# Peptides against a protein of PDB entry 6CSU, part 10

Target 1, 51 residues: chain A of PDB entry 6CSU
Amino acid sequence: GALEELRGQYIKAVKKIKCDMLRYIQESKERAAEMVKAEVLRERQETARKM

## One batch from the design tools (peptide; made by RFdiffusion4, then SolubleMPNN)

Design b2_p26_3_s2 (from b2_p26_3, 9 letters changed)
Fold by OpenDDE base, seed 5:
Structure b2_p26_3_s2 (fold): chain B 51 residues (1-51), chain C 51 residues (1-51), chain A 26 residues (1-26)
Amino acid sequence: as target 1 above (51 residues)
Amino acid sequence: as target 1 above (51 residues)
Amino acid sequence: MEEELLEKIDEAIEELEKESQEIVEK
């Protein structure tokens, strides 16, 4: 009935949001890892120049 | 009626999820910034020791 | 960076609001 349909719409929305968030988290982790690598390399270069 | 009330509750719940995610994103950005700073400092120390 | 995510979330909320209203109006 209408209650079940309404519940279904809620669940659908929540699941979609969850999936989108999980994807964002995964992409964010990947970007963060690359950012750290790049920063480490830049820092090595900077430190080496100063020494 | 009950159906309208339930709809309202579902919408409210989903909006709360959005708010929670926004907070998570903000906190994650802050943690990431601190992580990068810490990594830079550690790398400076490591590089300095090797030189 | 999060703008696309927020847009997707807003779309999901909008769809819920729309479709749930149709259910309530039946």
Scores: peptide ipSAE 0.432, ipTM 0.796, DockQ to the pose 0.796
Fold by OpenDDE base, seed 4:
Structure b2_p26_3_s2 (fold): chain B 51 residues (1-51), chain C 51 residues (1-51), chain A 26 residues (1-26)
Amino acid sequence: as target 1 above (51 residues)
Amino acid sequence: as target 1 above (51 residues)
Amino acid sequence: MEEELLEKIDEAIEELEKESQEIVEK
């Protein structure tokens, strides 16, 4: 009935938001990791130049 | 009626989730900013020691 | 990136509001 349909719409919305947030978190972590890798690489290159 | 009230409650709940997510994002950004500041400070200190 | 996420969340809320309104109106 209408109550079940309303509940279904709520659950659908919440699940969508959850998925979008998880994707955001994953992408944010990946970007952070890439930034760290780039920084480490730059530091290593600078160290190599100083040696 | 009951259906309208339930609809309102579901919408309110989802909006609350949005607010919680916004808070999480803001707090995450603040933590990231503090981490960057700490790293920059350490790098500056190391540079100063090497000079 | 955050703005894109927020837009997706707003879309999900809008869809809930729309679909739930249709259910109530039936």
Scores: peptide ipSAE 0.431, ipTM 0.792, DockQ to the pose 0.834; fails the geometry check
Fold by OpenDDE base, seed 2:
Structure b2_p26_3_s2 (fold): chain B 51 residues (1-51), chain C 51 residues (1-51), chain A 26 residues (1-26)
Amino acid sequence: as target 1 above (51 residues)
Amino acid sequence: as target 1 above (51 residues)
Amino acid sequence: MEEELLEKIDEAIEELEKESQEIVEK
């Protein structure tokens, strides 16, 4: 009935949001790793220039 | 009626999930910034030791 | 990237609001 349909819509929305968040987290982790790597490399060069 | 009330509760719950995710994102950004800062500092010292 | 996620979330909320309203109206 209508209650079951309404519940279904809620669950659908929650699952979609969860999926979107998980994808975002994964992509964010990859970007963060690359950012740290780049920052370390830049810092090595800068430190070398100051010494 | 009861159906409208339930609809309202489901929408409210989903919006709460969004809010929780926004908070998580903000906290994650802060942690990431601190991690980069710490990594830079460690790299400065390591580079200095190797020179 | 955060904006894209938020847009997707808002779309899911909007769809819930629309589809649930249709259920209530029936």
Scores: peptide ipSAE 0.432, ipTM 0.797, DockQ to the pose 0.794
Fold by OpenDDE base, seed 1:
Structure b2_p26_3_s2 (fold): chain B 51 residues (1-51), chain C 51 residues (1-51), chain A 26 residues (1-26)
Amino acid sequence: as target 1 above (51 residues)
Amino acid sequence: as target 1 above (51 residues)
Amino acid sequence: MEEELLEKIDEAIEELEKESQEIVEK
């Protein structure tokens, strides 16, 4: 009935928001890891040039 | 009616979820900013010790 | 990327508001 349909729409919205947030968190972590990797490489290159 | 009331409750609940997500994002940004600030301070201190 | 996430969340809320209103009207 209408109550079940409304509940279904609520659950759909909540699941969508949850999935979008999880994706955001994952992408944020991946970008942070890539930034750290790039920084470490730059530091190593700078150290090598000073030798 | 009961359907309108339930609809209102579901919308309110989803908006609450949005607010919680916004808070999480804001807190994450603040932590990241503090980490960068601490790193810059450490680098400055290391540079000063080398002089 | 944050703005994109917020836009997606707003779209999900808008869809819920629209579809739930249609259910109430029927």
Scores: peptide ipSAE 0.431, ipTM 0.793, DockQ to the pose 0.860; fails the geometry check

Design b2_p26_6_s3 (from b2_p26_6, 11 letters changed)
Fold by OpenDDE base, seed 3:
Structure b2_p26_6_s3 (fold): chain B 51 residues (1-51), chain C 51 residues (1-51), chain A 26 residues (1-26)
Amino acid sequence: as target 1 above (51 residues)
Amino acid sequence: as target 1 above (51 residues)
Amino acid sequence: SELEKKIEEQIKKLEEESDEIVKKYE
């Protein structure tokens, strides 16, 4: 019935949002790690130029 | 009626999840920025000790 | 963000589909 259909749509939407969030979290962690590596490399290169 | 009320509750719940996720994203970005800042500071301190 | 866009699209889809169900039983 209508109530079951609405409930089904809600559950489906929540599951999709959950999956999208988990993917975003993983990708965000990877981007953050890469950003840190890039910044560390930049600082080391600057140090190398100064010595 | 009950159908409209339940629909409203489901949509409200999904929107609440959206808000929670957006807050998480913002807080995650702030933590990532702070982590990069801390790493840059560490590298600069190490450079200062070497000169 | 891309995540926000995806969430908004899911909410919009839910709202539109639920509207159709509600209209059917009003």
Scores: peptide ipSAE 0.206, ipTM 0.593, DockQ to the pose 0.772
Fold by OpenDDE base, seed 4:
Structure b2_p26_6_s3 (fold): chain B 51 residues (1-51), chain C 51 residues (1-51), chain A 26 residues (1-26)
Amino acid sequence: as target 1 above (51 residues)
Amino acid sequence: as target 1 above (51 residues)
Amino acid sequence: SELEKKIEEQIKKLEEESDEIVKKYE
């Protein structure tokens, strides 16, 4: 019936949003990690340059 | 240093995303509940109309 | 209604699962 269909559609939508948000967080985490790695490399290079 | 600042920014961003996600889920839940209530009312009215 | 309660329970489970996963990224 209409209630079951509405329920199903809502649950499906919420699950999709959950997945999208988790993917966003994961991608954000990966980008942050890469930025940190790049910064560490930069600092090491700067230190080496100063020696 | 720059590394600590970047780490701090990352943590702050993740926390904000978490809060936004939870808020979205809560708002979605509220909307879903209202839709269900409205549908139940509609079905009750329809049943009454058919009797 | 019982249907509403079932929906709310499912939403609660989803919220808990989401929170647990998000905590791994903090």
Scores: peptide ipSAE 0.075, ipTM 0.470, DockQ to the pose 0.043
Fold by OpenDDE base, seed 2:
Structure b2_p26_6_s3 (fold): chain B 51 residues (1-51), chain C 51 residues (1-51), chain A 26 residues (1-26)
Amino acid sequence: as target 1 above (51 residues)
Amino acid sequence: as target 1 above (51 residues)
Amino acid sequence: SELEKKIEEQIKKLEEESDEIVKKYE
């Protein structure tokens, strides 16, 4: 009935949001790792330049 | 009626989940920023030590 | 952000679909 349909829509929406979040977190971790690597490289060069 | 009330509760719950997730994202960004700063500092010291 | 847009889209979809259900059965 209508109540079951509404419940189904709620669960479906929550599951989709969860999936989007997990994907975002994974992609964010990858971007963060690359950003840190780039920053470390830049910092090594800059530190050496000042010496 | 009960149907409209339940609909409202489901939508409210989903919006609450949205807010919690956005807060998590914001806090994660802040932690990431601090981690980058810490890594930069560590790298400066390590680079200098090798010279 | 892209994630925020996706979440908002899911909420909007829920609201629209639930409206149709409520209209059908009330």
Scores: peptide ipSAE 0.261, ipTM 0.651, DockQ to the pose 0.798
Fold by OpenDDE base, seed 5:
Structure b2_p26_6_s3 (fold): chain B 51 residues (1-51), chain C 51 residues (1-51), chain A 26 residues (1-26)
Amino acid sequence: as target 1 above (51 residues)
Amino acid sequence: as target 1 above (51 residues)
Amino acid sequence: SELEKKIEEQIKKLEEESDEIVKKYE
């Protein structure tokens, strides 16, 4: 019935939003990690040049 | 009735997910900034010691 | 730092995307 259908829609929507957010967060973390790695490498080179 | 209450719960849950994720994002932003600062500093020191 | 700003920009984009995702279900 209508109540069961609404319940289903609720559960589906909540799960979808959760999954979408987790995916975006994970992707953001990966990008941040790569930026850090790149900066670490650059800093090693920069520090070496200054010594 | 039950249908209206469930709809209300749905909306509430969606908003809660939004708030939780935004909070996480804000905290992640702060942690990312601190992580970058720390890694840059450590790399300068590590590189210097290896030279 | 410049790198921190870039990371913050990515986070800001994530926030915007999250808002849009939530709006689809409201």
Scores: peptide ipSAE 0.099, ipTM 0.542, DockQ to the pose 0.056

## One batch from the design tools (peptide; made by RFdiffusion4, then SolubleMPNN)

Design b2_p27_3_s3
Fold by OpenDDE base, seed 3:
Structure b2_p27_3_s3 (fold): chain B 51 residues (1-51), chain C 51 residues (1-51), chain A 27 residues (1-27)
Amino acid sequence: as target 1 above (51 residues)
Amino acid sequence: as target 1 above (51 residues)
Amino acid sequence: GAVIRGTYEELEKIVEEVREELEEAKA
């Protein structure tokens, strides 16, 4: 009935947000790791050139 | 009625989740920026000590 | 009914708003 349908809509909405957030978190972690690696490499080269 | 009240509760709950997710996104960006800054500083010190 | 349709539309809107914010955060 109507109550079950509303409950289904709520659960679907929450699951969609959850899935999108999990993907965002995973992609964010990967981007952060790559950014750190790249920045560390650049900093190593820059520091070496200044010494 | 009961249906409208339940609807209101579900919408309120999803809005709360949205708010929490927006806060998480903002905080994750800040944490990522601080992580990069900290790693750059550590790498600078480590590279300098090895030279 | 109207309540069910309205709820679906409102929840879908909130889900989409979250998606938009996530995409903006990736940029």
Scores: peptide ipSAE 0.407, ipTM 0.791, DockQ to the pose 0.857
Fold by OpenDDE base, seed 2:
Structure b2_p27_3_s3 (fold): chain B 51 residues (1-51), chain C 51 residues (1-51), chain A 27 residues (1-27)
Amino acid sequence: as target 1 above (51 residues)
Amino acid sequence: as target 1 above (51 residues)
Amino acid sequence: GAVIRGTYEELEKIVEEVREELEEAKA
């Protein structure tokens, strides 16, 4: 009935948000790692030039 | 009626999830920025010691 | 009925808003 259909809609919405967030979290971890790596490399060169 | 009340509850719940996720995103950005900053500082010292 | 359809559309809207925020956060 209508109540069951509403429940289904809610569950579907929550699952979609969950999936999107999990993907975001994974991608954000990868980006953060790359950002740190790049920044470290730049800083090595920067400090070397200042020595 | 029961249908309208349940509808309201489901929409409210999903909105709450949205808010929680937005907060998480913001906090994750802040943590990432601090992580990069800290890594840069450590790398400055590391490179200086190796010179 | 209209209530069911309206609820579906509202929930989809919220889901899409979350997606948009996530994409902005990737930039």
Scores: peptide ipSAE 0.407, ipTM 0.792, DockQ to the pose 0.847
Fold by OpenDDE base, seed 4:
Structure b2_p27_3_s3 (fold): chain B 51 residues (1-51), chain C 51 residues (1-51), chain A 27 residues (1-27)
Amino acid sequence: as target 1 above (51 residues)
Amino acid sequence: as target 1 above (51 residues)
Amino acid sequence: GAVIRGTYEELEKIVEEVREELEEAKA
């Protein structure tokens, strides 16, 4: 019925948001790791040049 | 009626989830920035000790 | 009916808004 259909729409919307957020979290972790890696390499080079 | 009330509750709930996700995104960016700063500091110290 | 269609459209709009915010956060 109409109530079940509305419930289905709600659940579907929440699931879509969940999936998008999980993807964002994964991609964010990857970007953070790459940023740290790049910064570490840069810092090693700069420190080595100063010493 | 009950259908319209339930509709309103579902929409309100999804809007609340949206707001929570926006806050999470902002906090995630802040955490990423702090992580990079902390890693830079640690790397400077480690590199200096090794040289 | 109109309530069901309107609910679907409103929920879909909110989902899309979340996607847009996530894409902006990636940029």
Scores: peptide ipSAE 0.405, ipTM 0.791, DockQ to the pose 0.836
Fold by OpenDDE base, seed 1:
Structure b2_p27_3_s3 (fold): chain B 51 residues (1-51), chain C 51 residues (1-51), chain A 27 residues (1-27)
Amino acid sequence: as target 1 above (51 residues)
Amino acid sequence: as target 1 above (51 residues)
Amino acid sequence: GAVIRGTYEELEKIVEEVREELEEAKA
């Protein structure tokens, strides 16, 4: 009935948000790791040139 | 009625989830920025000591 | 009915707003 339909809609919405957030977290971790890696590399070069 | 009340509760709950997710995103960005900043600082020190 | 459809549309709107914020956070 209508109550079950509304419940289904709510659950679907929540699951979608959850899925998107989990993906964001995973992608964010990967980007952060690459950003740190690149920054470390650049910093080594800059520091070495100044020495 | 029960249908309208339930509808209101579900919408409110999803809005709450949205709010929590936005806060998480903001805090995540801040933590990532601080992590990079700290890593750069450590790398400068390590590289300088090796030179 | 109208209530069911309206609820779906309202929830879908909120879900999409979250998705948009996540995409902005990637940039």
Scores: peptide ipSAE 0.408, ipTM 0.791, DockQ to the pose 0.828

Design b2_p27_7_s1 (from b2_p27_7, 11 letters changed)
Fold by OpenDDE base, seed 1:
Structure b2_p27_7_s1 (fold): chain B 51 residues (1-51), chain C 51 residues (1-51), chain A 27 residues (1-27)
Amino acid sequence: as target 1 above (51 residues)
Amino acid sequence: as target 1 above (51 residues)
Amino acid sequence: SMEEELLKKIEEAIEELEKESKKIVEE
């Protein structure tokens, strides 16, 4: 009935929001990891130039 | 009626979720800003020691 | 930004809930 349909719409919205948030967190972690990797690479290159 | 009240409660709940996510994002930004500040301070201290 | 895009998606989900739930209540 209408009550179940309303509940369904609520659950749909919450699940969508949850999914979007999880994606945001994952992408944020990936960007942070790439930044760290790039920094380490730059440091190694600087060390190599000094040798 | 009861259906309108339930609808209102569901909308209120998802808006609360939005608010919580905004807070999470803000706190994450604040942590990142503090990390950058600490890094800049360390770099300045290292420069000072080399003088 | 990523934050702005996330907030946009969240708002779209809320708008969809508001729209579809209104239809259900009006039935």
Scores: peptide ipSAE 0.483, ipTM 0.802, DockQ to the pose 0.904
Fold by OpenDDE base, seed 2:
Structure b2_p27_7_s1 (fold): chain B 51 residues (1-51), chain C 51 residues (1-51), chain A 27 residues (1-27)
Amino acid sequence: as target 1 above (51 residues)
Amino acid sequence: as target 1 above (51 residues)
Amino acid sequence: SMEEELLKKIEEAIEELEKESKKIVEE
């Protein structure tokens, strides 16, 4: 009935949001790791030049 | 009626999820920034010690 | 940005819920 359909729509929305968030978190971690790596390399070069 | 009220509750719930995720994203950005800063400082010291 | 894209996806899911639930209530 209508109540079951309504519940179904809610669950669908929540699951979609959950999936998108999990994907975002994973991609964010990967991007952060690359950013840190790049920053560390840059910093090594800067420090070396100043010595 | 009950159906309209339940609809309202479901919509409210997903909007609450959105707000929680916004907060998480903001806090995550702040933590990431601090992590990068700490890593850069550590790297400066390591590079300096090796020279 | 990644954050903006995520927020857009979340909004789309909310809008879909609002649209489909409205149809159900109107039945």
Scores: peptide ipSAE 0.488, ipTM 0.807, DockQ to the pose 0.810
Fold by OpenDDE base, seed 3:
Structure b2_p27_7_s1 (fold): chain B 51 residues (1-51), chain C 51 residues (1-51), chain A 27 residues (1-27)
Amino acid sequence: as target 1 above (51 residues)
Amino acid sequence: as target 1 above (51 residues)
Amino acid sequence: SMEEELLKKIEEAIEELEKESKKIVEE
């Protein structure tokens, strides 16, 4: 019935949002790791130039 | 009626989830920025010690 | 940005819920 259909639409929306968020978290972690790596390399070069 | 009220509750719940995710993203960005700052400082000290 | 893309996807899911639930209530 209509109640079950409404519940189904809610669950569908929540699951979609959950999946999108989990993917975002994973991709964000990967980008953060790459950013830290790049920043460390740049900082080493900059510090070395000042010595 | 009851159907309209339930629909409203489901929409409200999903919008709440959105707000919670926005807060999480913002807090995560702030933590990431602080982590990068700390890493840069540590790297400067380490590189300086090697010189 | 990736955050904007995520937000866009979330908004699409909310819009779909609003649209489909409206049809259910109106039926």
Scores: peptide ipSAE 0.487, ipTM 0.806, DockQ to the pose 0.797; fails the geometry check
Fold by OpenDDE base, seed 4:
Structure b2_p27_7_s1 (fold): chain B 51 residues (1-51), chain C 51 residues (1-51), chain A 27 residues (1-27)
Amino acid sequence: as target 1 above (51 residues)
Amino acid sequence: as target 1 above (51 residues)
Amino acid sequence: SMEEELLKKIEEAIEELEKESKKIVEE
């Protein structure tokens, strides 16, 4: 009935938001990891130049 | 009626979720900014040691 | 930004809930 449909719509919205947030978190972590990787590489290059 | 009330409650709930997510994002950005600030300070100290 | 895109997606989900739930209530 209408109550079940309303509940379904709510759950759908919440699940969508959850998925979008999880994706955002994952992408944010990946970007952070890439930034760290780039920094490490730069530091290694600087070290090499000083060798 | 009851259906309208339930609809309103569901919408309110998802808007609350939105607000919580906004807060999370803001806090995450603040933490990231603090990390960058700390890194810059460390780099400045390293530079000073090499002067 | 990533945050802006996320917020946009969240708003779309809320708008969809509002739209579809309105149809249910109107039935």
Scores: peptide ipSAE 0.486, ipTM 0.803, DockQ to the pose 0.911

Design b2_p27_7_s2 (from b2_p27_7, 12 letters changed)
Fold by OpenDDE base, seed 3:
Structure b2_p27_7_s2 (fold): chain B 51 residues (1-51), chain C 51 residues (1-51), chain A 27 residues (1-27)
Amino acid sequence: as target 1 above (51 residues)
Amino acid sequence: as target 1 above (51 residues)
Amino acid sequence: SMEEELLKKIEEAIKELERESKKIVEE
């Protein structure tokens, strides 16, 4: 009935949001790791120029 | 009625989830910024020692 | 940004729930 349909819509929304968040977290970690790598490299070069 | 009330509760719940995720994103950004700051400092010290 | 895209997806899911649940209540 209507109650089961409403429950289904709620669960669908929650699951979709959960999946989108998990994907975001994974992609964010990958980008953060790459950003740190790039920053470390730039900092090495900058520090070396000053020494 | 009860059906409208339940609909309202479900919508409220998913909006709460959205707010929690926004908070998580903001806190994660702050932690990431601090981590990069610390990493840059450590890298400066490490590079300086090698020069 | 990644955050903007995520928020857009979340808003879409909420709007879908609001729209479909409204139909269920009205029917």
Scores: peptide ipSAE 0.493, ipTM 0.810, DockQ to the pose 0.801
Fold by OpenDDE base, seed 2:
Structure b2_p27_7_s2 (fold): chain B 51 residues (1-51), chain C 51 residues (1-51), chain A 27 residues (1-27)
Amino acid sequence: as target 1 above (51 residues)
Amino acid sequence: as target 1 above (51 residues)
Amino acid sequence: SMEEELLKKIEEAIKELERESKKIVEE
């Protein structure tokens, strides 16, 4: 019935959002790791240059 | 009617999720910025110590 | 940005719910 269909649509939306968020979190962690890595390397070179 | 009210509640719930995600993203960005800052400072000290 | 893309996806899911739920209520 209509109630079951409405519930189904809600659950579908929530699950979609959940999946997209999990993917975002994973990609965000990967990008953050790369940014830190790059920044550390840059800082190491900059510090060395000032020595 | 009951169906319209339930529809409204479901839509409200997913919009709440959106708001929570926005907050999470903002807080995550702030934490990431602080993490990078701390790592840069640590690396600067470590590099200097090796000179 | 990643954040903007995510928010766009979330908004699409919300709009889909709004569209489909409206059809159900109108039945």
Scores: peptide ipSAE 0.495, ipTM 0.811, DockQ to the pose 0.818
Fold by OpenDDE base, seed 5:
Structure b2_p27_7_s2 (fold): chain B 51 residues (1-51), chain C 51 residues (1-51), chain A 27 residues (1-27)
Amino acid sequence: as target 1 above (51 residues)
Amino acid sequence: as target 1 above (51 residues)
Amino acid sequence: SMEEELLKKIEEAIKELERESKKIVEE
């Protein structure tokens, strides 16, 4: 009935949002790790040149 | 009626999830920025000592 | 940005819920 259909729509929306968020978190972690690695590398080079 | 009220509650719940995710994203960005700054600082010190 | 992309996806899911739930209530 209508109640079950509404519940289904809600669950569908929540699951979609959940999946999108999990993907975002995963990608964000990967980018953050790469940014840190790049910054560390740049700092090593920069600091070495300044000494 | 009850059906309209339930619809409203579901929409409200999903919008709450959106707000929570927005907050998470904001906090995550701030944490990431601080982590990068901390890593850069540590690398400057470490590289300097090794030279 | 990735954040904007995520928000867009979330908004799409919300809009879909709003549209489909409205149809259900109107039946």
Scores: peptide ipSAE 0.496, ipTM 0.811, DockQ to the pose 0.827; fails the geometry check
Fold by OpenDDE base, seed 4:
Structure b2_p27_7_s2 (fold): chain B 51 residues (1-51), chain C 51 residues (1-51), chain A 27 residues (1-27)
Amino acid sequence: as target 1 above (51 residues)
Amino acid sequence: as target 1 above (51 residues)
Amino acid sequence: SMEEELLKKIEEAIKELERESKKIVEE
């Protein structure tokens, strides 16, 4: 009935938000990891230039 | 009626989730900014030690 | 930004709930 449909719409919205947030967190972590990786590589190259 | 009230409650709950997510994002940004600030300070100190 | 895009997605989910729930109540 209408109550079940309303509940379903609420759950759908919450699940969508959850999924979007999880994706955001994962992508943010991946970008941060890539930035750190790039920094480490730059530092290695800088060290190599000084050798 | 009861259905309208329930609808309102669900919308309110989802908007609360939105606000919580906004707060999380803001706090995460602030923490990241502080970490970058600390790293810059450490790098300055390291440079100073090498001088 | 990533944050802005996330917020847009959240807003769309809220708007969808608002639209669909309104239809249900109007039935």
Scores: peptide ipSAE 0.493, ipTM 0.807, DockQ to the pose 0.883

